# Ledger of designs, part 169: peptides against a protein of PDB entry 4Z63

Target 1, 334 residues: chain A of PDB entry 4Z63
Amino acid sequence: LCLGMNDLTGNIPEDLFHLKRLNLLGIQENRLSGSLSREIRNLSSLVRLDVSWNLFSGEIPDVFDELPQLKFFLGQTNGFIGGIPKSLANSPSLNLLNLRNNSLSGRLMLNCTAMIALNSLDLGTNRFNGRLPENLPDCKRLKNVNLARNTFHGQVPESFKNFESLSYFSLSNSSLANISSALGILQHCKNLTTLVLTLNFHGEALPDDSSLHFEKLKVLVVANCRLTGSMPRWLSSSNELQLLDLSWNRLTGAIPSWIGDFKALFYLDLSNNSFTGEIPKSLTKLESLTSRNISVNEPSPDFPFFMKRNESARALQYNQIFGFPPTIELGHNN

## One batch from the design tools (peptide; made by RFdiffusion4, then SolubleMPNN)

Design b2_p19_8_s3 (from b2_p19_8, 11 letters changed)
Fold by OpenDDE base, seed 3:
Structure b2_p19_8_s3 (fold): chain B 334 residues (1-334), chain A 19 residues (1-19)
Amino acid sequence: as target 1 above (334 residues)
Amino acid sequence: PSSLEKYLRFSESSYITTE
């Protein structure tokens, strides 16, 4: 049953919960309000539940043990409060959990040993606090992780060295500290292609450790951190780099010539830094800017990107990396 | 005035984030 993209108001009719053979319930993009009914437990055949973009409030009901076939739970952009219910945090069937842009709070806890099918997790823009969950690497299929805009004080857990499934990771604006430790840990994530760390590590030094290596890194975004240092030499070994945003830092020195050696680099933002010297001539030779054949079919993160022009301005949403226009931004350097 | 200022069309500088 798909009732999304309407102006439906009020609650879900109780009779809907008698549909025991229902595999898909989509009621997204409405004005549905109140608590999400516990009676969703009666939908024992449910594979997909989409309640996103509504006015739901209260706690998410702890009934997911009665939903053994549930693969997709989409609850983004609601008013949900509390934590992730225990049955949801232990769901062996769940592939995708999206609870982005809610008011969920407390310590983030998932039983990753039980969540054997979880491949995508979006908990961005919530009120989770404490530390990053050290057991996330135990989610052996977890590929896409957005934890941005939460209050995860401290460092990236050492256990994330073992996060082999991790491909797309966003921790933007999560009060993280110690970028050197974070990069030193995350370099062990051999499948990591997208790393977004914007609005963290306030005023720290960007490490220039030549021992750092991100073999499969395609997207690196570490903007608005006020980072000191220079363009990191270790990044030159990331031959697959497509998008680099280091804007709004305090990076100094020259822009190195090796930045033009990235054959796939189509988006470069180094603006609002303290770079000096000349623009490398190699940037004019970027093949990706001259060739129209950027393969649009590359895997992208499940989480959206946002381009913010001003902290108060409405951000432009980009659902795909290749949605960004080919860009070289070097503005506002000293 | 760095040599870069000559090439800067002042587009309002943006940054990428995730929310």
Scores: peptide ipSAE 0.417, ipTM 0.758, DockQ to the pose 0.395
Fold by OpenDDE base, seed 2:
Structure b2_p19_8_s3 (fold): chain B 334 residues (1-334), chain A 19 residues (1-19)
Amino acid sequence: as target 1 above (334 residues)
Amino acid sequence: PSSLEKYLRFSESSYITTE
């Protein structure tokens, strides 16, 4: 049943929950309000539940033990409060959980040993507090993780060295500290291709440790951290780099010539730093900027990116990395 | 673009972020 993109108001009629053979309920992009009914438990055949972009409030009902076929739960952009219900945090069927842009709070707790199918987690823009859950690496299929805009004070857990499934990771604006430890841990994530750490590590030094290596890194965003140091030499070994944003830091020294050696680098933002010297001539030879054939069909994170080019402009949303225009921004360096 | 894009209140920043 798909009733999305209407002007439906009020509550979901209780009789709808009598549809025991329903595999898909999509009621997204409405004005549905009140609590999400616990009678969702009656939809025992449900594979996909999309209640996103509504006015739902209250706690998410703890009925997911009665939904053994549920693979997709989309609840983004609502007013949900409380925590993740225990039955949801223990769901063995769930592949994707999107609860982005809610008011969920407390400590983030998932039973990753039970969540054997979880591959995508979006909890961005919530009120989770405490530390990052150390057991996230136990979610053995968890590939996409957005935890941005929460208050995960402290450091990246040491256990994340074992986060082999992790490919796309966003922790933007999450009050993280110790960038040296974070990078030292996350370099062990062999499948990590996208790392977004914007608005963390305030005023720290960007490590220039030659022991750091991110073999599969395609997207690195560490913007607006006020980081000190220089362009890190370890990054030169990330031969698959496609997008680099280090804007709005306090990086100094020369822009190294090896930046022009990245064959796939189509987006470079080093603006609003303190870089000096000449622009490397190698940047004018970036194959990705000269060749028309950018492979647009590469896997991307499930979470959106946002870019603001001008302080007065609204943030532009980009659902795919290749949605970013080919860009070299070197402005506002002194 | 899905009508969804209009309602994402993201803080305006002159940098790439995810939230």
Scores: peptide ipSAE 0.383, ipTM 0.731, DockQ to the pose 0.217; fails the geometry check
Fold by OpenDDE base, seed 5:
Structure b2_p19_8_s3 (fold): chain B 334 residues (1-334), chain A 19 residues (1-19)
Amino acid sequence: as target 1 above (334 residues)
Amino acid sequence: PSSLEKYLRFSESSYITTE
């Protein structure tokens, strides 16, 4: 049953929960309000539940033990409060959980040992606090993780050295500290292709350690951190780099010539730094900017990107990395 | 104008984030 993209209001009719053979319930992009009914437990054949973009409030019901076939739960952009229900945090069937842009709070706790099928987790823009959960690497299939815009004070856990499944990771605006430790840990994530760390590490030094290596890194975004230092030499070994944003930092020195050796680099933002010297002539030879055939349908993160022009402006949403126009921004340097 | 100028956006300073 798909009722998305309407102007439906009020609660879900109770009679809907009598549909025991229902595999898909989509009621997204409506004006549905009130609590999400516990009677969802009666939908024992449910594979996909989409309640996203509504006005739901209260706690998410703890009924996911009665939904043994549930693979997809989309609840983004609601007013949900409380924590992740215990049955949801222990779901062995769940492949994707999206609860972005809610009011969920407390410590983030997932039983990753039980969540054997979890591939995508989006909990961005919530009120989670405390530390990053050290057991996330125990989610052996977890590829896509958005934890942006939460209050995860402290450092990236050392256990994330073992996060082999991790491919797409966003921690933007999460009050993280120690960028040197974070990069030193995350370099061990052999499948990491997308790393977004914007609005963290306030005023720290960007490490220039030649021992750092990100073999599969395609997207690196570390913007608006007020980072000191220079263009990091270790990044020159990331030959697959497609998008680099280091804007709104305090980086100094010259832009190195090796920045033009990235064959796939189509988006470069180094704006609002303190770079000096000449623009490298190698940037004029970037194949990605000269050839029209960036036909690389590469897997993108499940979480959206946002381009913010200023703190007050509505951010432009980009659902795919290749949605960004080919860009070189070097403005507002000294 | 170098072929680069068409890609130089001197537009309002932006940055990428996730929400």
Scores: peptide ipSAE 0.382, ipTM 0.762, DockQ to the pose 0.770; fails the geometry check
Fold by OpenDDE base, seed 4:
Structure b2_p19_8_s3 (fold): chain B 334 residues (1-334), chain A 19 residues (1-19)
Amino acid sequence: as target 1 above (334 residues)
Amino acid sequence: PSSLEKYLRFSESSYITTE
């Protein structure tokens, strides 16, 4: 049943929960309000539940043990409060959980040992606090993780060295500290292609350790951290780099010539730093800007990107990396 | 050089995030 993209108001009629053979319930993009009924437990055949973009409030009901076929739960952009229900945090069937842009709070706890099918997790823009859950690497299929805009104070857990499934990771604006430790840990994530760390590590030094290596890194965003240092030499070994945003830092020195050696680099933002010297002539050799063959069919993160011009400006949403126009931004350097 | 100039932006003060 798909009732998305309407102006439906009120609550879900209770009789809808009598549909025991229902595989898909989509009621997204409405004005549905109140609590999400516990009677969703009666939808025992449910594979996909989409309640996103509504006015739901209260706690998410702890009924996911009665939904043994549930693979997709989309609840982004609601008013949900409390934690992740225990049955949801233990769901062996769940492939994708999206609860971005809610008011979920407390410590983030997932039973990753039980969540054997979880491949995508979006909990961005919530009120989770404490530390990053050390057991996330135990989610052996977890590929896409957005935990942006939570209050995960402290450092990236050492256990994330073992996060082999991790491909797309955002921790933007999560009060993280110690960028050197974070990068030193995350370099061990052999499948990591997208890393977003914007609005963390306030005033720290960007490490220039030549021992750092991100073999498969395609997207690196570490903007608005007030980071000191220079363009990191270790990044030159990330030959697959497509997008680099280091804007709004305090980076100094020259832009190195190796920045033009990235064959796939189509988006470069180094604006609002303190870079000096000449613009490298090697930037004119960027094949991605000269050739029309942008591979539009590459896997992308499940989480959206936002381009923010300033704190007060409405962000532009980009659902795919290739939605960004080919860009070189070098403005506002001294 | 002329093809690159199309992509050079010096006036924008944007940054990327996922929030």
Scores: peptide ipSAE 0.419, ipTM 0.787, DockQ to the pose 0.823

Design b2_p19_8_s4 (from b2_p19_8, 12 letters changed)
Fold by OpenDDE base, seed 4:
Structure b2_p19_8_s4 (fold): chain B 334 residues (1-334), chain A 19 residues (1-19)
Amino acid sequence: as target 1 above (334 residues)
Amino acid sequence: PPSLAPYLRFSSSSYLTTE
């Protein structure tokens, strides 16, 4: 049953929960309010539940043990409070969990040893606190992780060296510290293609350690961290780099010529730094900026990017990295 | 198979985020 993109109000009718053969419930983009009914437990054949973009409130019901076929739970942009229910945090069937932009709180706890099918997790823009869960690497299929805009004080866990499944990772605006440790850990994630660390590490030095290597890195965003230092030499070995945003830092020195050697680099933002010297002539040789037809059928992260021009401006949402126009931004340097 | 359309959002003043 798909009832998305309407102006439906109130609660879900109770009779809807009698549909024991229902495989898909999509009621997203409405004005549904109140608590999400516990009677969802009666939908024993449910494979996909989409309640996103509503006015739901209260705790998410702890009924996911009665939903053995549930693969997709989409609850983003609601007013859910509390934690992740125990049955949801232990779901062996769940492939995708999206609870972005809620009011979920407490410590983030997932039983990754039970969540054997989990491949995508979006918990961005919540009120989770404490530390990053050290056991996330035990989610052996977890490829896409957004934990942005939570209050995960401290450092990236050392256990994330073993996060072999991790391909797309965002920790933007999560009160993280120690960028040197974070990069030193995350370089061991052999499948990591997208890393977003914006609004962390306030005033730290961007490490220029030549021992750092990100083999498959395509997207690096470390913006608005007030980072000091220079363009990191270790980044020159990331030959697959497509998008780089280091804007709104305090980076100094010259823009190195090797930045023009990235054959796939179509988006570069180094704006609002303290770079000096000349613009490298090699940047004019970036084929990706001139060829519109990079049909990069590459898997995009499961998280959209937002470009915000001004603090007061509405953010432009890009659901795919490839939705960005080819751009070079070098504004507001000294 | 339903497209795994992931819903992550990034916005900042002249920078990229996933917020």
Scores: peptide ipSAE 0.351, ipTM 0.715, DockQ to the pose 0.229; fails the geometry check
Fold by OpenDDE base, seed 2:
Structure b2_p19_8_s4 (fold): chain B 334 residues (1-334), chain A 19 residues (1-19)
Amino acid sequence: as target 1 above (334 residues)
Amino acid sequence: PPSLAPYLRFSSSSYLTTE
């Protein structure tokens, strides 16, 4: 049953929960309000539940033990409060959980040993607090993780050295500290292609340790951190780099010539730094900036990117990184 | 419906995030 993208108001009719053979319930992009009914438990054949972009409030019901076939739960952009229900945090069937842009709070706790099918987790823009959960690497299929805009004070856990499934990771604006430790840990994530660390590590030095290596890194975003230092030499070994944003930092020195050796680099933002010297001539030879034929078929994160202006609360949402035009931003706000 | 079309406005005053 797909009723998305309408102007439906009020609560879900109780009679809908009598549909025991229902595999898909999509009621997204409406004006549905109130609590999400516990009677969802009666939908024992449910594979996909999409309640996103509504006005739901209250706690998410703890009924996911009665939904043994549920693979997809989309609840982004609602008013949900409380924690992740215990039955949801223990779901062996769940592949994708999206609860971005809610009011969920407390410590983030997932039973990763039970969540054997979880491959995508989006909990961005919530009110989770405490530390990053050390057991996330136990989610052996977890590839996509957005934890942005939560309050995860402290450092990236040492256990994340073992996060072999991790491909797309965002921790933007999560009050993280110690960029040297974070990069030193995350370099061990052999499948990591996308790393977003914007609005963390305030005023720290960007490490220039030649021992750091990110083999499969395609997307690196470390913007608006007020980072000091220079362009890091370790980044030159990331031959697959496609997008680099180091804007709104306090980086100094020259832009190195090796930045033009990235054959796939189509988006470069080094703006609002303190770089000096000449623009490397190698940047003018980047084929990716001249050819529109960037293969859009590359795997992208499930979480959206936002281009925010420092002066405006208005963010432009981008669902695909490859939708960015070839861009070089080297402007300095003096 | 909100236009899902990403309008790219690059400016030197912008940065990327996932918030």
Scores: peptide ipSAE 0.335, ipTM 0.712, DockQ to the pose 0.270
Fold by OpenDDE base, seed 1:
Structure b2_p19_8_s4 (fold): chain B 334 residues (1-334), chain A 19 residues (1-19)
Amino acid sequence: as target 1 above (334 residues)
Amino acid sequence: PPSLAPYLRFSSSSYLTTE
């Protein structure tokens, strides 16, 4: 049953939950309100539940043990409160969980040893607090992780050295500390292609450690951290780099010539730093800036990007990295 | 969407984030 993209209001009729053979319930992009009924438990054949972009409130019901076929739960952009229900945090069938832009709170806890099928997790823009869950690497299929805009204090866990499944990781605006430790840990994530760390590490030094290496890194965003230092030499070894944003920092020195050696680099933002010297002539040799054929077939993260123009302004949402025009931003370097 | 040609922005008041 697909009823998405309407102006439906009120509660879900209880009789809808008697549809025991229902594999797909999509009621997204409506004005549905109230609590999500516990009677969802009666939908024992449910594979996909999409309740996203509604006005749902209250706690998510702890009934996911009665949904053994559930692979996709989309609840983004609602008013859900409380934690992740225990049955959801232990779901062996769940492939994708999206609860972005809710009011979920408390310590984030997932039973990753039970969540054997989980490959995408989006919990961005919630009220989770405490530390990052050290056991996330035990989710052996977890590829896409958005934990941005939560109140995770402290450092990236040492256990994330073993996060081999991790490909797309967003921790933007999560009160993280120790960028040197974070990069030193995350470099061991051999499948990491996208790393977004914007609005963390306030006033720290960007490490220029030649021992750091991100082999498969395509997207690095570490904007608005007030980072000190220079362009990091270790980044020059990330030959697959496509997008770099280090804007709104306190980086100094020259923009190095090796920045133009990135054959796939189509988006560069170094704006609002303290860089000095000349614009490297090598930037004019970037093939990606001359070729209109950005390969549309590259894997992208499931989480959206946002272009934030002003602290008070609503950010522009971009659902795909490839939706960014080829860009070089070098403004406000004095 | 029209393939926006790569552009050099020498002045930006924006930055990328994911949330």
Scores: peptide ipSAE 0.327, ipTM 0.731, DockQ to the pose 0.480
Fold by OpenDDE base, seed 3:
Structure b2_p19_8_s4 (fold): chain B 334 residues (1-334), chain A 19 residues (1-19)
Amino acid sequence: as target 1 above (334 residues)
Amino acid sequence: PPSLAPYLRFSSSSYLTTE
């Protein structure tokens, strides 16, 4: 049953929860309000539940043990409060959990040992606090992780050295500290292609450690961290780099010529730094900027990128990184 | 002061699901 993209108001009719053979319930993009009914437990055949973009409030009901076929739960852009229900945090069937842009709070707790099918997790823009969950690497299929804009604190856990499934990781604006430790840990994530760390590590030095290596890194975004230092030499080994944003930092020194050696680099933002010297001539040789037909195998995160130009402006949504126009931004350097 | 610089963040659309 798909009733998305309407102006439906009020509560879900109770009779809807008698549909025991229902595999898909999509009621997204409405004005449904109140608590999400516990009677969703009666939908024992449910594979996909989309309640996103509504006015739901209260706690998410702890009934996911009665939904053994549930693979997709989309609840983004609601008013949900509390934590992740225990049954949801232990779901062996769940592939995708999207609870972005809610008011979920407390310590983020997932039983990753039980969540054997979880491949995508979006908990961005919530009120989770405490430390990053150390056991996330135990989610052996977890590829896409957005934990951005939560009130995490401290450092990236050492256990993330073992996060082999991790491909797309966003931690933007999560009050993280110690960028040197974070990069030193995350370099061990052999499948990591997309790393977004914007609005963390406030005023720290960007490490220039030649021992750092991100073999598969395609997208690196570390904007608006007030980072000091220079363009990191270790980044030159990331031959697959497609997008680099280091804007709104305090980086100094020259832009190195090796930045033009990235054959797939089509988006470069180094704006609002303190770079000096000449613009490397090698930037004019970037094949991705000159050839319209580069079939770049793009990383396909489950989470779109949003370009935010200012705090008040509507973010431009880009569903694919390739959707970005070829861009070189070097504005506001000294 | 509000950052006038573009920066990227993740957000999910209702339709982007990995099957």
Scores: peptide ipSAE 0.131, ipTM 0.631, DockQ to the pose 0.044; fails the geometry check

